Peptides against a protein of PDB entry 5JNO. Designs and how they scored, part 16

Target 1, 112 residues: chain A of PDB entry 5JNO
Amino acid sequence: MVAKFQPPPEYQLTAAELKQIVDQSLSGGDLACRLLVQLFPELFSDVDFSRGCSACGFAAKRKLESLHLQLIRNYVEVYYPSVKDTAVWQAECLPQLNDFFSRFWAQREMED

## One batch from the design tools (peptide; made by RFdiffusion4, then SolubleMPNN)

Design b1_p11_4_s2 (from b1_p11_4, 6 letters changed)
Fold by OpenDDE base, seed 4:
Structure b1_p11_4_s2 (fold): chain B 112 residues (1-112), chain A 11 residues (1-11)
Amino acid sequence: as target 1 above (112 residues)
Amino acid sequence: RFQAILNVTIS
């Protein structure tokens, strides 16, 4: 038996909070992108994750990691059960997440 | 300034 993924407390959404996001969503992929913004606002901040090492000289990078994706997928599955199928998740949600996230930072890079 | 990276596991 595989253990059910449990979100950390800081990323736990109530049923009402999730419902509000779902009501604004037009598709599973759209829901995924909205969840990305709501759950992980730090990924869209100008503040570097390496705040304690401003002098290290490394370029700031924003990453969508497996934990982020798994958490988003778990919430999307509540209203779009089809994404439990990995093929559906990879076809419907991952491309949209990638496009949204990459486009955001590409635009920010061009504006600065 | 920022580099966006998507870490996706494909199965």
Scores: peptide ipSAE 0.035, ipTM 0.673, DockQ to the pose 0.040
Fold by OpenDDE base, seed 1:
Structure b1_p11_4_s2 (fold): chain B 112 residues (1-112), chain A 11 residues (1-11)
Amino acid sequence: as target 1 above (112 residues)
Amino acid sequence: RFQAILNVTIS
C-alpha cells in the first residue's frame, strides 16, 4: 500500500487559491495544466544556470515526473472526483498534460 | 535545446 501523499509546504494551495484556478478552468484536463504551471513554474524556466556556473556542472531538467503528477491529481480530484479512477485520469488529464508540456518546449526549441 | 520528458509511474 502507498502512504497518503503529503505535498511539501511550497506546493500547498489554500482553498481560495485552488478555487481561483478552478474558476478559470474549462475541464479537468485544463485544470491539470493550469495547476502544472502554477505549482511548478521551474519546469518552464528557460534559465541556463550552467552559463553562469561552469564549475557546478548544472544540467537543466525538463521532466514531468510522477511526484508532480500525483500532486496535480490530488488537487484535480477535489473538483473532479472521477479522476480518482486511473482510467479516467489517463484518458482525460495525462494526455493534456503531456501535450501541453511537450508543445511548450517544442515551441521554445523552434525559437532558438 | 531542452527535451520534454513525461515520466509516469502507476501505483
Scores: peptide ipSAE 0.035, ipTM 0.676, DockQ to the pose 0.042; fails the geometry check
Fold by OpenDDE base, seed 5:
Structure b1_p11_4_s2 (fold): chain B 112 residues (1-112), chain A 11 residues (1-11)
Amino acid sequence: as target 1 above (112 residues)
Amino acid sequence: RFQAILNVTIS
């Protein structure tokens, strides 16, 4: 049997929280982008940790990983069951997520 | 700073 994916406690949304995000969403792809921002704000942080920690020189990694996407898909699937189909997920949600995330940082890079 | 997520998921 395949183990059921369970989000870490810090990424567990209540029914009320999820409903609020869904009510603001226009589509499955839009919902996915809103979930990305709400669940993983650290991926959009402009703070350079290395500026505050000269000893370790830590720099935050800004990339979407498979676990991020899997978690988002699990929530989107609740209200848009069609994304259970991988082709639908790849056509409707992934392009919007990629465009949103990439353009966000591309725009920030130009402004710096 | 960032990586395209389409390739991450489809690969």
Scores: peptide ipSAE 0.038, ipTM 0.697, DockQ to the pose 0.040
Fold by OpenDDE base, seed 2:
Structure b1_p11_4_s2 (fold): chain B 112 residues (1-112), chain A 11 residues (1-11)
Amino acid sequence: as target 1 above (112 residues)
Amino acid sequence: RFQAILNVTIS
């Protein structure tokens, strides 16, 4: 049996939820950015979640990591199968994700 | 400095 990537429960989207995001998306790269915001709002917050939650040791990071990208890619792949090709993923989605994420924090830095 | 996603993916 081939092991499939299984997202944790907090990052599990239903078909309807994913469809809704897709309907708002203009491209695979745009979809990726929207998924980034929807799945990982903690990456866009200054709040220390570990301080607010005594039940969990969750620590928010303002850093995109491999697991985040894997989760996003998994969902993008559903509607844009071409991203199964790593070259396509790197050309079409990663630059947009990087620009979006970087611009967000750059703008926040200037505002504060 | 902000993280370069491409670097994370390639590494």
Scores: peptide ipSAE 0.038, ipTM 0.695, DockQ to the pose 0.038

Design b1_p11_4_s3 (from b1_p11_4, 6 letters changed)
Fold by OpenDDE base, seed 2:
Structure b1_p11_4_s3 (fold): chain B 112 residues (1-112), chain A 11 residues (1-11)
Amino acid sequence: as target 1 above (112 residues)
Amino acid sequence: RFEAILNTKIS
């Protein structure tokens, strides 16, 4: 049988939660960006997480890692099955995610 | 939350 992807508990969305995000989305790429913000708000924070958690010492990075993209893709795939095709993912979603993320931080850098 | 970030990105 095909192994089913299991997201970490912190990134588990209910069907209702996912539907809400989908209903707000205009496209697969837009959905991907919305999922990025919803699942990983820490990627958009300039606050040092390690300062807030002395016990774990976790440090968040301001970059999109493969695990982030994989999680997003799995949720996008539910409503846009075409992203199962890597070429579609790379053409429709991945550029949107990277542009959205990079422009966010580029603008933040210009404002300071 | 997304809209807020989007607005920051656009402005």
Scores: peptide ipSAE 0.068, ipTM 0.760, DockQ to the pose 0.126; fails the geometry check
Fold by OpenDDE base, seed 4:
Structure b1_p11_4_s3 (fold): chain B 112 residues (1-112), chain A 11 residues (1-11)
Amino acid sequence: as target 1 above (112 residues)
Amino acid sequence: RFEAILNTKIS
């Protein structure tokens, strides 16, 4: 039996925090995008994670990883249980997340 | 924070 996914402490939302985000959300997909911004603001910053060590040569890439998506999904499921179905998650939330994230960085590139 | 990011995306 696989244990329930537990978010890292830095990504643990209280019930009140989650409710506040939900109250401002129009849909499961919208909630997912709001959670993306709230949980992972670093994905929207110009700061490179490797800036602390320029000597190592590692460059952080701005991308949505499986851990990000899984964590968001877990919170979305609380108020939109239908996303427990993978097909629903892939149809309702993933496209919106990807579009939201991609458009953000695409616009940032055009502004530079 | 979300609204600011959303606005930059949609506009």
Scores: peptide ipSAE 0.072, ipTM 0.765, DockQ to the pose 0.146; fails the geometry check
Fold by OpenDDE base, seed 3:
Structure b1_p11_4_s3 (fold): chain B 112 residues (1-112), chain A 11 residues (1-11)
Amino acid sequence: as target 1 above (112 residues)
Amino acid sequence: RFEAILNTKIS
């Protein structure tokens, strides 16, 4: 059996919370970017964050991982069911997510 | 906070 997707508690949005984000979004791609910021603010922190190893002080690389994208896609699908099609997801959402994220850090790098 | 990040990106 295939288990229904259930986000971790820290990434669980109520219907009202998701609706609020959707109401502020202009498109599926825009919604994806807004979800990225809302769900994973640590990816935009000026301070390196540790992930995985609390003992060694390992700092996680600032990149969009598969888990981030999967979580975002599941929420986007609620109001933009067309992204259930992988081709649509790759054409409408992934480029906008990558552009938004990469440009953010590219600009930060320039300002340093 | 999205708007703040967006504004930083655009500026």
Scores: peptide ipSAE 0.067, ipTM 0.761, DockQ to the pose 0.127
Fold by OpenDDE base, seed 5:
Structure b1_p11_4_s3 (fold): chain B 112 residues (1-112), chain A 11 residues (1-11)
Amino acid sequence: as target 1 above (112 residues)
Amino acid sequence: RFEAILNTKIS
């Protein structure tokens, strides 16, 4: 048996916090996008951290990784159990997440 | 704070 996925402490939402996000959501895909913004604001940051820290040269990657998606899916499943079906997750949530993230950065590039 | 980001979903 595989161990149950546990979010890192910084990404552990309380029931009340999750409920607030759910109450604002119109669908599982919409909920997924809202969770993306709330849990991982660093993915939307304009700040080049590497320029701010010459000693470490750290720069956050602006990519949706498997760990991000897995965490979001676990929260979405609480209120939309149908996303446990991979086909539903891939049809209803993943395209919305990818489009939302891509559109955000595409718009920012046009403004520069 | 991130409402502007969320609004991109509507377009």
Scores: peptide ipSAE 0.059, ipTM 0.766, DockQ to the pose 0.130

Design b1_p11_4_s4 (from b1_p11_4, 6 letters changed)
Fold by OpenDDE base, seed 1:
Structure b1_p11_4_s4 (fold): chain B 112 residues (1-112), chain A 11 residues (1-11)
Amino acid sequence: as target 1 above (112 residues)
Amino acid sequence: NFEAILNVSIS
């Protein structure tokens, strides 16, 4: 029997923290993007931490992983229960997340 | 800061 997913401590939002994000959100997809930025600011950083800390073995990733998406979806479900339906999640949230993330880095690449 | 990221993404 698989236990219910529990976020790591660094990604555990309080009800008040989540409510602040929700209050600023216009939709489930918008909420998902706001959660992406709030939970994973490292995905939007130009800092090459491997240069600054080679001993820790850190390698910055500019990729949305399944764990990122699962964690975001769990919080979105609190206020938008319809995303429990995979079809709704794929239609309303995933495209917005991917577009938001890819456009960010596409613009950064253009500025280089 | 979401607003800062959003502005970069959509500009």
Scores: peptide ipSAE 0.097, ipTM 0.769, DockQ to the pose 0.126
Fold by OpenDDE base, seed 5:
Structure b1_p11_4_s4 (fold): chain B 112 residues (1-112), chain A 11 residues (1-11)
Amino acid sequence: as target 1 above (112 residues)
Amino acid sequence: NFEAILNVSIS
């Protein structure tokens, strides 16, 4: 039997919190992007090398990882069950997530 | 917050 995915406490949304995000969303792909910003705001923050570990020069990652995407998909499935189909997830949500994230940082680089 | 990010990314 496959165990039910349980997010870490820092990424646990209440039913009310998730509903508020869903009410603002126009589609499953739009919901995915909104969840990305809400759950992982650190991915959209400027790198400050003075913050974090001063001894090792820690810097935050600007990369979408499989764990991020897996967590987002679990929440999207609650209101858009069709994304349980991998083909639907890859066609409707993943391209929007990647485009949204890449365009954000591309524009920031042009401003500097 | 999200709307601001979205608008910058799309515009």
Scores: peptide ipSAE 0.094, ipTM 0.766, DockQ to the pose 0.125
Fold by OpenDDE base, seed 3:
Structure b1_p11_4_s4 (fold): chain B 112 residues (1-112), chain A 11 residues (1-11)
Amino acid sequence: as target 1 above (112 residues)
Amino acid sequence: NFEAILNVSIS
């Protein structure tokens, strides 16, 4: 058997922290979106890292990556075991995550 | 990029 998933320390939630998020969540998909914000606030930051260094051209990427999704899924599974089924994850959580993330940045672009 | 996110999420 494979060892249980252990997230990096910076993405480790206590049972109490996770419970708090779950209590605010209406569904597995909603929980996933809330976890996205809580675990990866950097994905929602408009901080221009290239401002301090114009030569390097470094800027934070506004992308959801597989690792982000994997971490979120592992936490969602604690309270919604059904998302262990890939079909359920893809139907219930991924669309909501994508829509939430895309809407966030689309709205920000309109406000600028 | 929604499509990029979608591709990552679906893969």
Scores: peptide ipSAE 0.042, ipTM 0.705, DockQ to the pose 0.040
Fold by OpenDDE base, seed 2:
Structure b1_p11_4_s4 (fold): chain B 112 residues (1-112), chain A 11 residues (1-11)
Amino acid sequence: as target 1 above (112 residues)
Amino acid sequence: NFEAILNVSIS
């Protein structure tokens, strides 16, 4: 048996917190997008944290990475077990995440 | 793009 992935403390949601997000969600894909915003607000910020925090050296990137997707998928699976199937994840959640993320920044660029 | 996201997920 393989041990379940445990998220870092900064990305750990309580059952109540997750339920709240689920209650606001219309689908697994929608849930994924909401989790993206909740867990990784830095991906939606214009703030350059690398300049504001020399101690941590954090550099914000406007890119979805494997760790982001893995964490999101872990939580989505709690209420939508079907996304454990990679094909379902790729069909139902990944397109939603990509569209949401890309549209967000596209809209921001048009406003500037 | 979608392919980039897919590749990240699979890798």
Scores: peptide ipSAE 0.046, ipTM 0.725, DockQ to the pose 0.038

Design b1_p11_5_s1 (from b1_p11_5, 6 letters changed)
Fold by OpenDDE base, seed 3:
Formats: C-alpha cells, structure tokens, sequence
Structure b1_p11_5_s1 (fold): chain B 112 residues (1-112), chain A 11 residues (1-11)
C-alpha cells in the first residue's frame, strides 16, 4: 500500500474551500483548471525572478510539473472519483489543464 | 479563493 499523498501546507485546501471551487466548476476538467489558479498563482506571475534574485539567477520554467498535477488530481478525485482512472485523468483533465495553461501564456506573449 | 468572475479573467 502507498501512503496517502499529503499536500504541502501552502497547497492544502479545507473541505469547505474545495467545495466552493467545485460549486463554480462545470466539470472535472474545469475544476482542475480552477484548482491550478487557486493553488499555484506563482505559475501565472509576470515576475521574472531571475532578475530579482542575484543568488540563483534562474528564471522559473513556465510549465506544469508532476507535483502540480498530482496535487490537482488529488483534489479533483474528491468530487470526480473517475479520475482515479489514469485514462480518465489523461482524457478529461490533463488536456484541459495543458490547454488552459498554454493559452494563458500564449495570450500574454501576444500582449507584450 | 478567486470568484468565478476572477477566474474568467484567466480564460
């Protein structure tokens, strides 16, 4: 048996908070996108940390990492248990997440 | 939490 995944404190949602997001959501995929914005606002930031950090000088990659996806999936599963099936997750949520995230930055690039 | 209106700004 694998231990239940515990999100870091900064990414922990209460049942009430999650329900509020779910109530706004149209689908599991939509919920996933809403969770992405709620949990990881730093992924949508225009701040270039490489310019502000002399110690690291590294610009954070604008990509969704496994930790982001796992956290989102864990919350989505609460109300959409079908996404426990990897095939369902990959068909219903991942494409929407990727499209949503990519579209966001594509739009920002056009505005610059 | 963001409202629905606030989330729509990301679409």
Amino acid sequence: as target 1 above (112 residues)
Amino acid sequence: LYSDEEFQKYL
Scores: peptide ipSAE 0.603, ipTM 0.947, DockQ to the pose 0.934
Fold by OpenDDE base, seed 1:
Formats: sequence, structure tokens, C-alpha cells
Structure b1_p11_5_s1 (fold): chain B 112 residues (1-112), chain A 11 residues (1-11)
Amino acid sequence: as target 1 above (112 residues)
Amino acid sequence: LYSDEEFQKYL
């Protein structure tokens, strides 16, 4: 029997907090984007910042890494269990995450 | 947590 993954303290959400985000979400993909903002505000900052994650690094602050995606997926699965299927995750959530994140930085670059 | 209104600023 596989134990449930426990995220690092800086990326932990209570059941109540997660439910609040879910209540704001329109879909699994939308939920994923909301979780991205909630869990990893440093990815949207102009200043290099570390939240204590040894796997992130300052050089990759504008890149979605496997750890980011895995943590988001773990929370999305709670209310959208179909994303446990990799094909569903890749079709419903990953494109929206990538579009959301790339659009954010595209806007910032346009303003500079 | 960010509110829905706050999240919309990221879109």
C-alpha cells in the first residue's frame, strides 16, 4: 500500500484552504492555474527568490519544473481524480498551465 | 489565499 505524498510545509494546504480554491475554480485546468499562483508566487516575481525548495533554484524562476507540476497535480487529483490518468492530465491541465504561465511573462516582456 | 479577484489580475 502506497502512502499519500506529503508536500513540504511551504507547499501544504489544509482541506479547507484547498476547498476554497476549488470553489473558485471553473475546471481542473483552472484549478491547476490557481494552485500555481497560490503555491509558487516566486515564479511570478521579478526578483530571484527561494521558498526553501532545494529543487527549484534561482536560475529556473521562470520555468515550470517537474516538482511544481507534481505538487499541483496532487492537489488537483483530490477533486478531479481523472487527472491520475496521465493522458487526462496532459490534455486538460498541462496546456492550460503552460498557456497561463507563458502569457503572464509575455505580458511582462511587452511592458518592458 | 488569493481571492478570485486577485487571481484575475494574473490573467
Scores: peptide ipSAE 0.596, ipTM 0.947, DockQ to the pose 0.925
Fold by OpenDDE base, seed 4:
Structure b1_p11_5_s1 (fold): chain B 112 residues (1-112), chain A 11 residues (1-11)
Amino acid sequence: as target 1 above (112 residues)
Amino acid sequence: LYSDEEFQKYL
């Protein structure tokens, strides 16, 4: 059996916070996108300030990594348990996440 | 948390 995943403190949502996001969501895929914005705002920034340097112009890596997806999936599972099935996760949530994220940056590139 | 209005800005 797999142990319950415990998010790092910076990515922990209370039940009330998660419920609030869920109440705004139209589907599991929509919830996933909303969680992406809530949990990882740095992925939507032109510059990565994690190093404490704004002058270096270090751009954040513009990709969704395993940890991002794992955290999102774990929260989505709370209200959409069907995504525990990998096939469902890959069909219902991953495409929406990728499209949402890619579209965001595509739009930003056109605005620059 | 971001409101729905705020989230819509990302679409």
Scores: peptide ipSAE 0.603, ipTM 0.947, DockQ to the pose 0.935
Fold by OpenDDE base, seed 5:
Structure b1_p11_5_s1 (fold): chain B 112 residues (1-112), chain A 11 residues (1-11)
Amino acid sequence: as target 1 above (112 residues)
Amino acid sequence: LYSDEEFQKYL
């Protein structure tokens, strides 16, 4: 039997926390973007956190990986069960996530 | 959690 995916402790949201984010959201795609910021703030930072910890060497990456997307989708499905359909996820959430993330870094590049 | 106001800064 394959075990159900469980997020790491640092990415575990309570029902109350998730509801608070949902109450601020206008759509499933909007919710996905809000979750991206809440769960993975390191993806929006220029700071190299690895320098603060020689033991772990943890460093931020500027790419949306499968694990990030899977975790976000799992939370979105709680209030928008239609995203369980891959076609819906790819049409309603993925484009908005990619646009949101790419626009953020494009704006930062233009600022420099 | 980030507020709606704080999230708007990322748009």
Scores: peptide ipSAE 0.602, ipTM 0.947, DockQ to the pose 0.928

Design b1_p11_5_s2 (from b1_p11_5, 6 letters changed)
Fold by OpenDDE base, seed 5:
Structure b1_p11_5_s2 (fold): chain B 112 residues (1-112), chain A 11 residues (1-11)
Amino acid sequence: as target 1 above (112 residues)
Amino acid sequence: LYSDEEFAKFR
């Protein structure tokens, strides 16, 4: 039996916080993107804070991992239960997340 | 939490 996924403490959102994000969202896919930014700001940073070096300019890992996606999906499901269906998740949210994330870094690369 | 304006910077 697979244990229920529990977000790490640093990625916990209260019902009120989640509702606020939902109220700002236009769709499940949009909600997913907003959650991505809210929960994982380190993925959008030019500096790897985990290494403790803010001066060397070491870039953070620019990759969406399964854990990131799983956590986002769990929150999206609260207000968009249809994404519990993997087909819906893959059609409505996952492409938007990937496009949003890749576009962000593509734009940053063009600015350099 | 990020506002709509703040989030728009990521688009």
Scores: peptide ipSAE 0.634, ipTM 0.955, DockQ to the pose 0.943
Fold by OpenDDE base, seed 1:
Formats: sequence, C-alpha cells, structure tokens
Structure b1_p11_5_s2 (fold): chain B 112 residues (1-112), chain A 11 residues (1-11)
Amino acid sequence: as target 1 above (112 residues)
Amino acid sequence: LYSDEEFAKFR
C-alpha cells in the first residue's frame, strides 16, 4: 500500500482553487498541464529569472521530477479518478505533460 | 491563478 502523499505547503491548493483550474481544463491531460504551470512556475523560468544565483553558477535543471508528477497526478485524480490506474495515467496524462514541457523549451531555444 | 489567456502563452 502506497502512503498518501502530502504536498509541501507551497504546493497546497484549496478545493476552490482546484475547481477553478478544472473549469478551465478540457481533459485530464489538459488539467495536468495547467497544474504544472500553476504549481511549478520555476520550471518555466529562464536562468536569469529563476530562483538562485547566476553569479554562483546555480541553475535549476529543466526536467520534470517524480515529485512534480506525483503531486500533479494526485490533484488530477480528484476529478479524474481513472488516472489512479497507472496505465491510464501513462496514456492520457504523461504524454501530454512531457510534450507540453518539451515543446515549451524547444520553442524558447529556437528563439535564442 | 493563471487565466486562460496567460496559460495560452505557455503553449
């Protein structure tokens, strides 16, 4: 039995906040992408604007970590219980998340 | 929270 994941305080969403995001979403996969942006804006920041010190050479890695995905999945499950099934999560949400995130940075790289 | 318009900028 997997223990229930408790989000860190900075990633807590109220029911009302989650409902607002859900109302904007077209699907579970779309909801996942919206949650990604809402919860982890730092993953979409350029190095110059990201949290850290450019002078010390610190740069956050631009990748989705397991904790990011787990947190997003937990919120998606509230309105799309089917994603509790790993096969559904991997078919409906993960590809959209990965494509969304990869495309974002690919576009930014082309602009440089 | 981001609006629909704001979120669209990430697509």
Scores: peptide ipSAE 0.635, ipTM 0.956, DockQ to the pose 0.944
Fold by OpenDDE base, seed 3:
Structure b1_p11_5_s2 (fold): chain B 112 residues (1-112), chain A 11 residues (1-11)
Amino acid sequence: as target 1 above (112 residues)
Amino acid sequence: LYSDEEFAKFR
């Protein structure tokens, strides 16, 4: 038997917290986007670590990584078990996540 | 947690 995946402490949601997010969500894809914002606010930060410190270097490029997607999928499937099917995950959630994330940064770039 | 209103700011 494979043990159930446990998220890192900083990405662990209580049942009550997850329920609140689900109650706000219109679909599995919408839930995925809300979880993205809730779990990984750092992916939406404009903080430039190089500002005021030339030695600090540039912040890492913002991108969705496998761990981000895995954690989101794990929470989504609690209420939308159909996303356990990879085809459903790729059709219902991944496109919405990618569009949501890319639109956010496209808008930010336009505002700068 | 972000409220629905707060989340809307990310759209």
Scores: peptide ipSAE 0.636, ipTM 0.956, DockQ to the pose 0.902
Fold by OpenDDE base, seed 2:
Structure b1_p11_5_s2 (fold): chain B 112 residues (1-112), chain A 11 residues (1-11)
Amino acid sequence: as target 1 above (112 residues)
Amino acid sequence: LYSDEEFAKFR
């Protein structure tokens, strides 16, 4: 048996917080995108947050790392258990996450 | 948490 997921304190959402995000979400993919913004605001900032944080272990400012995706997936699974299936995760959530994230930075580049 | 309006700014 796999140990129950326990996110790091900085990425821990209460049931109420998660429920609120879920209520705002239109789908599992949409939920994933909302979680991305909620959990990792530093990925959407021009401020180099990671430089000053030795504890976080994140070096890539504008890249979705495996840990980001894993944390998001674990929360999405609570309300969309079908994403436990990797094929579903890759079809329904990952493309939306990547599109959402890449579009954000593409738009920012155009605005500058 | 971000509101729906706030989240819309990321789209």
Scores: peptide ipSAE 0.632, ipTM 0.955, DockQ to the pose 0.944

Design b1_p11_5_s3 (from b1_p11_5, 6 letters changed)
Fold by OpenDDE base, seed 3:
Structure b1_p11_5_s3 (fold): chain B 112 residues (1-112), chain A 11 residues (1-11)
Amino acid sequence: as target 1 above (112 residues)
Amino acid sequence: LYSDEEFAQFR
């Protein structure tokens, strides 16, 4: 049996929190993007967390990883069950997530 | 079920 995916506590949304995001969403793809911002604000930060810490060697990553996507999909499925189908997830949500995230950083790079 | 490649293919 495959164990149910459990997010870390810092990424656990209550039903009320999720509903608030859903109420603002126009589609499953839109919901996915909003969840991305709400759950992982660190992916949208210019803050260098490694500043002043040469010992830790930590570098902030601006990359969406499988764990991020899995967590987002789990929440999207609550209100858009169709994304349980991988083909639907790949057609409706993943492209929107990529476009949203890529455009964000592309814009930031041009402003520098 | 998820991979970075699945996401990266859209870039």
Scores: peptide ipSAE 0.038, ipTM 0.724, DockQ to the pose 0.038; fails the geometry check
Fold by OpenDDE base, seed 5:
Structure b1_p11_5_s3 (fold): chain B 112 residues (1-112), chain A 11 residues (1-11)
Amino acid sequence: as target 1 above (112 residues)
Amino acid sequence: LYSDEEFAQFR
């Protein structure tokens, strides 16, 4: 038997919190983007992780990982059950997540 | 878990 996926405590949303986000969302894809910002603000941080080590020259890579996507999808499914279908998830949510995330950092790189 | 490739394919 496969164990039920349980998000880490820091990524748990109450029903009320989720509903507030849903009430502001126009679609499943829009909801996904809003959840991205709410659940993972660290992915949008201006913190330079290389500042602590001038010699390493490491540039923090901004990317969405499998855990991020799964958590977002789990919450989207509550109000948009159709995203349980992978084809729907890939058509309605993933492109919007990619566009939102990539445009955010493209804009930031132009501003600084 | 979902694959990162699902996201990367849209870039």
Scores: peptide ipSAE 0.041, ipTM 0.736, DockQ to the pose 0.039
Fold by OpenDDE base, seed 4:
Structure b1_p11_5_s3 (fold): chain B 112 residues (1-112), chain A 11 residues (1-11)
Amino acid sequence: as target 1 above (112 residues)
Amino acid sequence: LYSDEEFAQFR
């Protein structure tokens, strides 16, 4: 059995905050993309915290990781319970998340 | 950022 979803404090949304995002969303996939921006603004920032550190050589990766996707999915499930089905999640949300994220950075690269 | 293991404990 799966325990009730309780996100880490850094990614805790109130019911009102989540509802506001849902009200602006057209679909589960759209909701997923909006949650991506709201929960993880650092993924859309040009700020590199390792910039200036020649010793570590660390470069922040602009990638969607499993934790990002899991958090988003858990919130999406609240209003779109069908995404509990992995096939639905993979068909309806993951492609939209990937497309949105990829397009965002593709556009930014063209502006630079 | 939390690890997958750290996140798992909240589920």
Scores: peptide ipSAE 0.032, ipTM 0.705, DockQ to the pose 0.029
Fold by OpenDDE base, seed 1:
Structure b1_p11_5_s3 (fold): chain B 112 residues (1-112), chain A 11 residues (1-11)
Amino acid sequence: as target 1 above (112 residues)
Amino acid sequence: LYSDEEFAQFR
């Protein structure tokens, strides 16, 4: 049996915090994108850590991973239970997440 | 956990 996913403490939203995001959301896909920004602001940071730390040369990866998607989906399911269906998740949320995230960085590249 | 391929298919 696969253990139930438990979010790390830093990604645990209270009911009130989640409700605030939901109240601003127009759809499950929109909610997913808002959760992406709120939960993982580091994915949208222009901070080049390599500039700050020449010794480690660490550069944050700017990609969505399984953990990010799992966390977002879990919260979206609270108010949009239909995304429990993988087909719905793939049709309604994943494309919007991809579009939002990719367009964000594409736009930033053009501004550089 | 969800597969990264689920997201990658839209990239």
Scores: peptide ipSAE 0.039, ipTM 0.733, DockQ to the pose 0.038

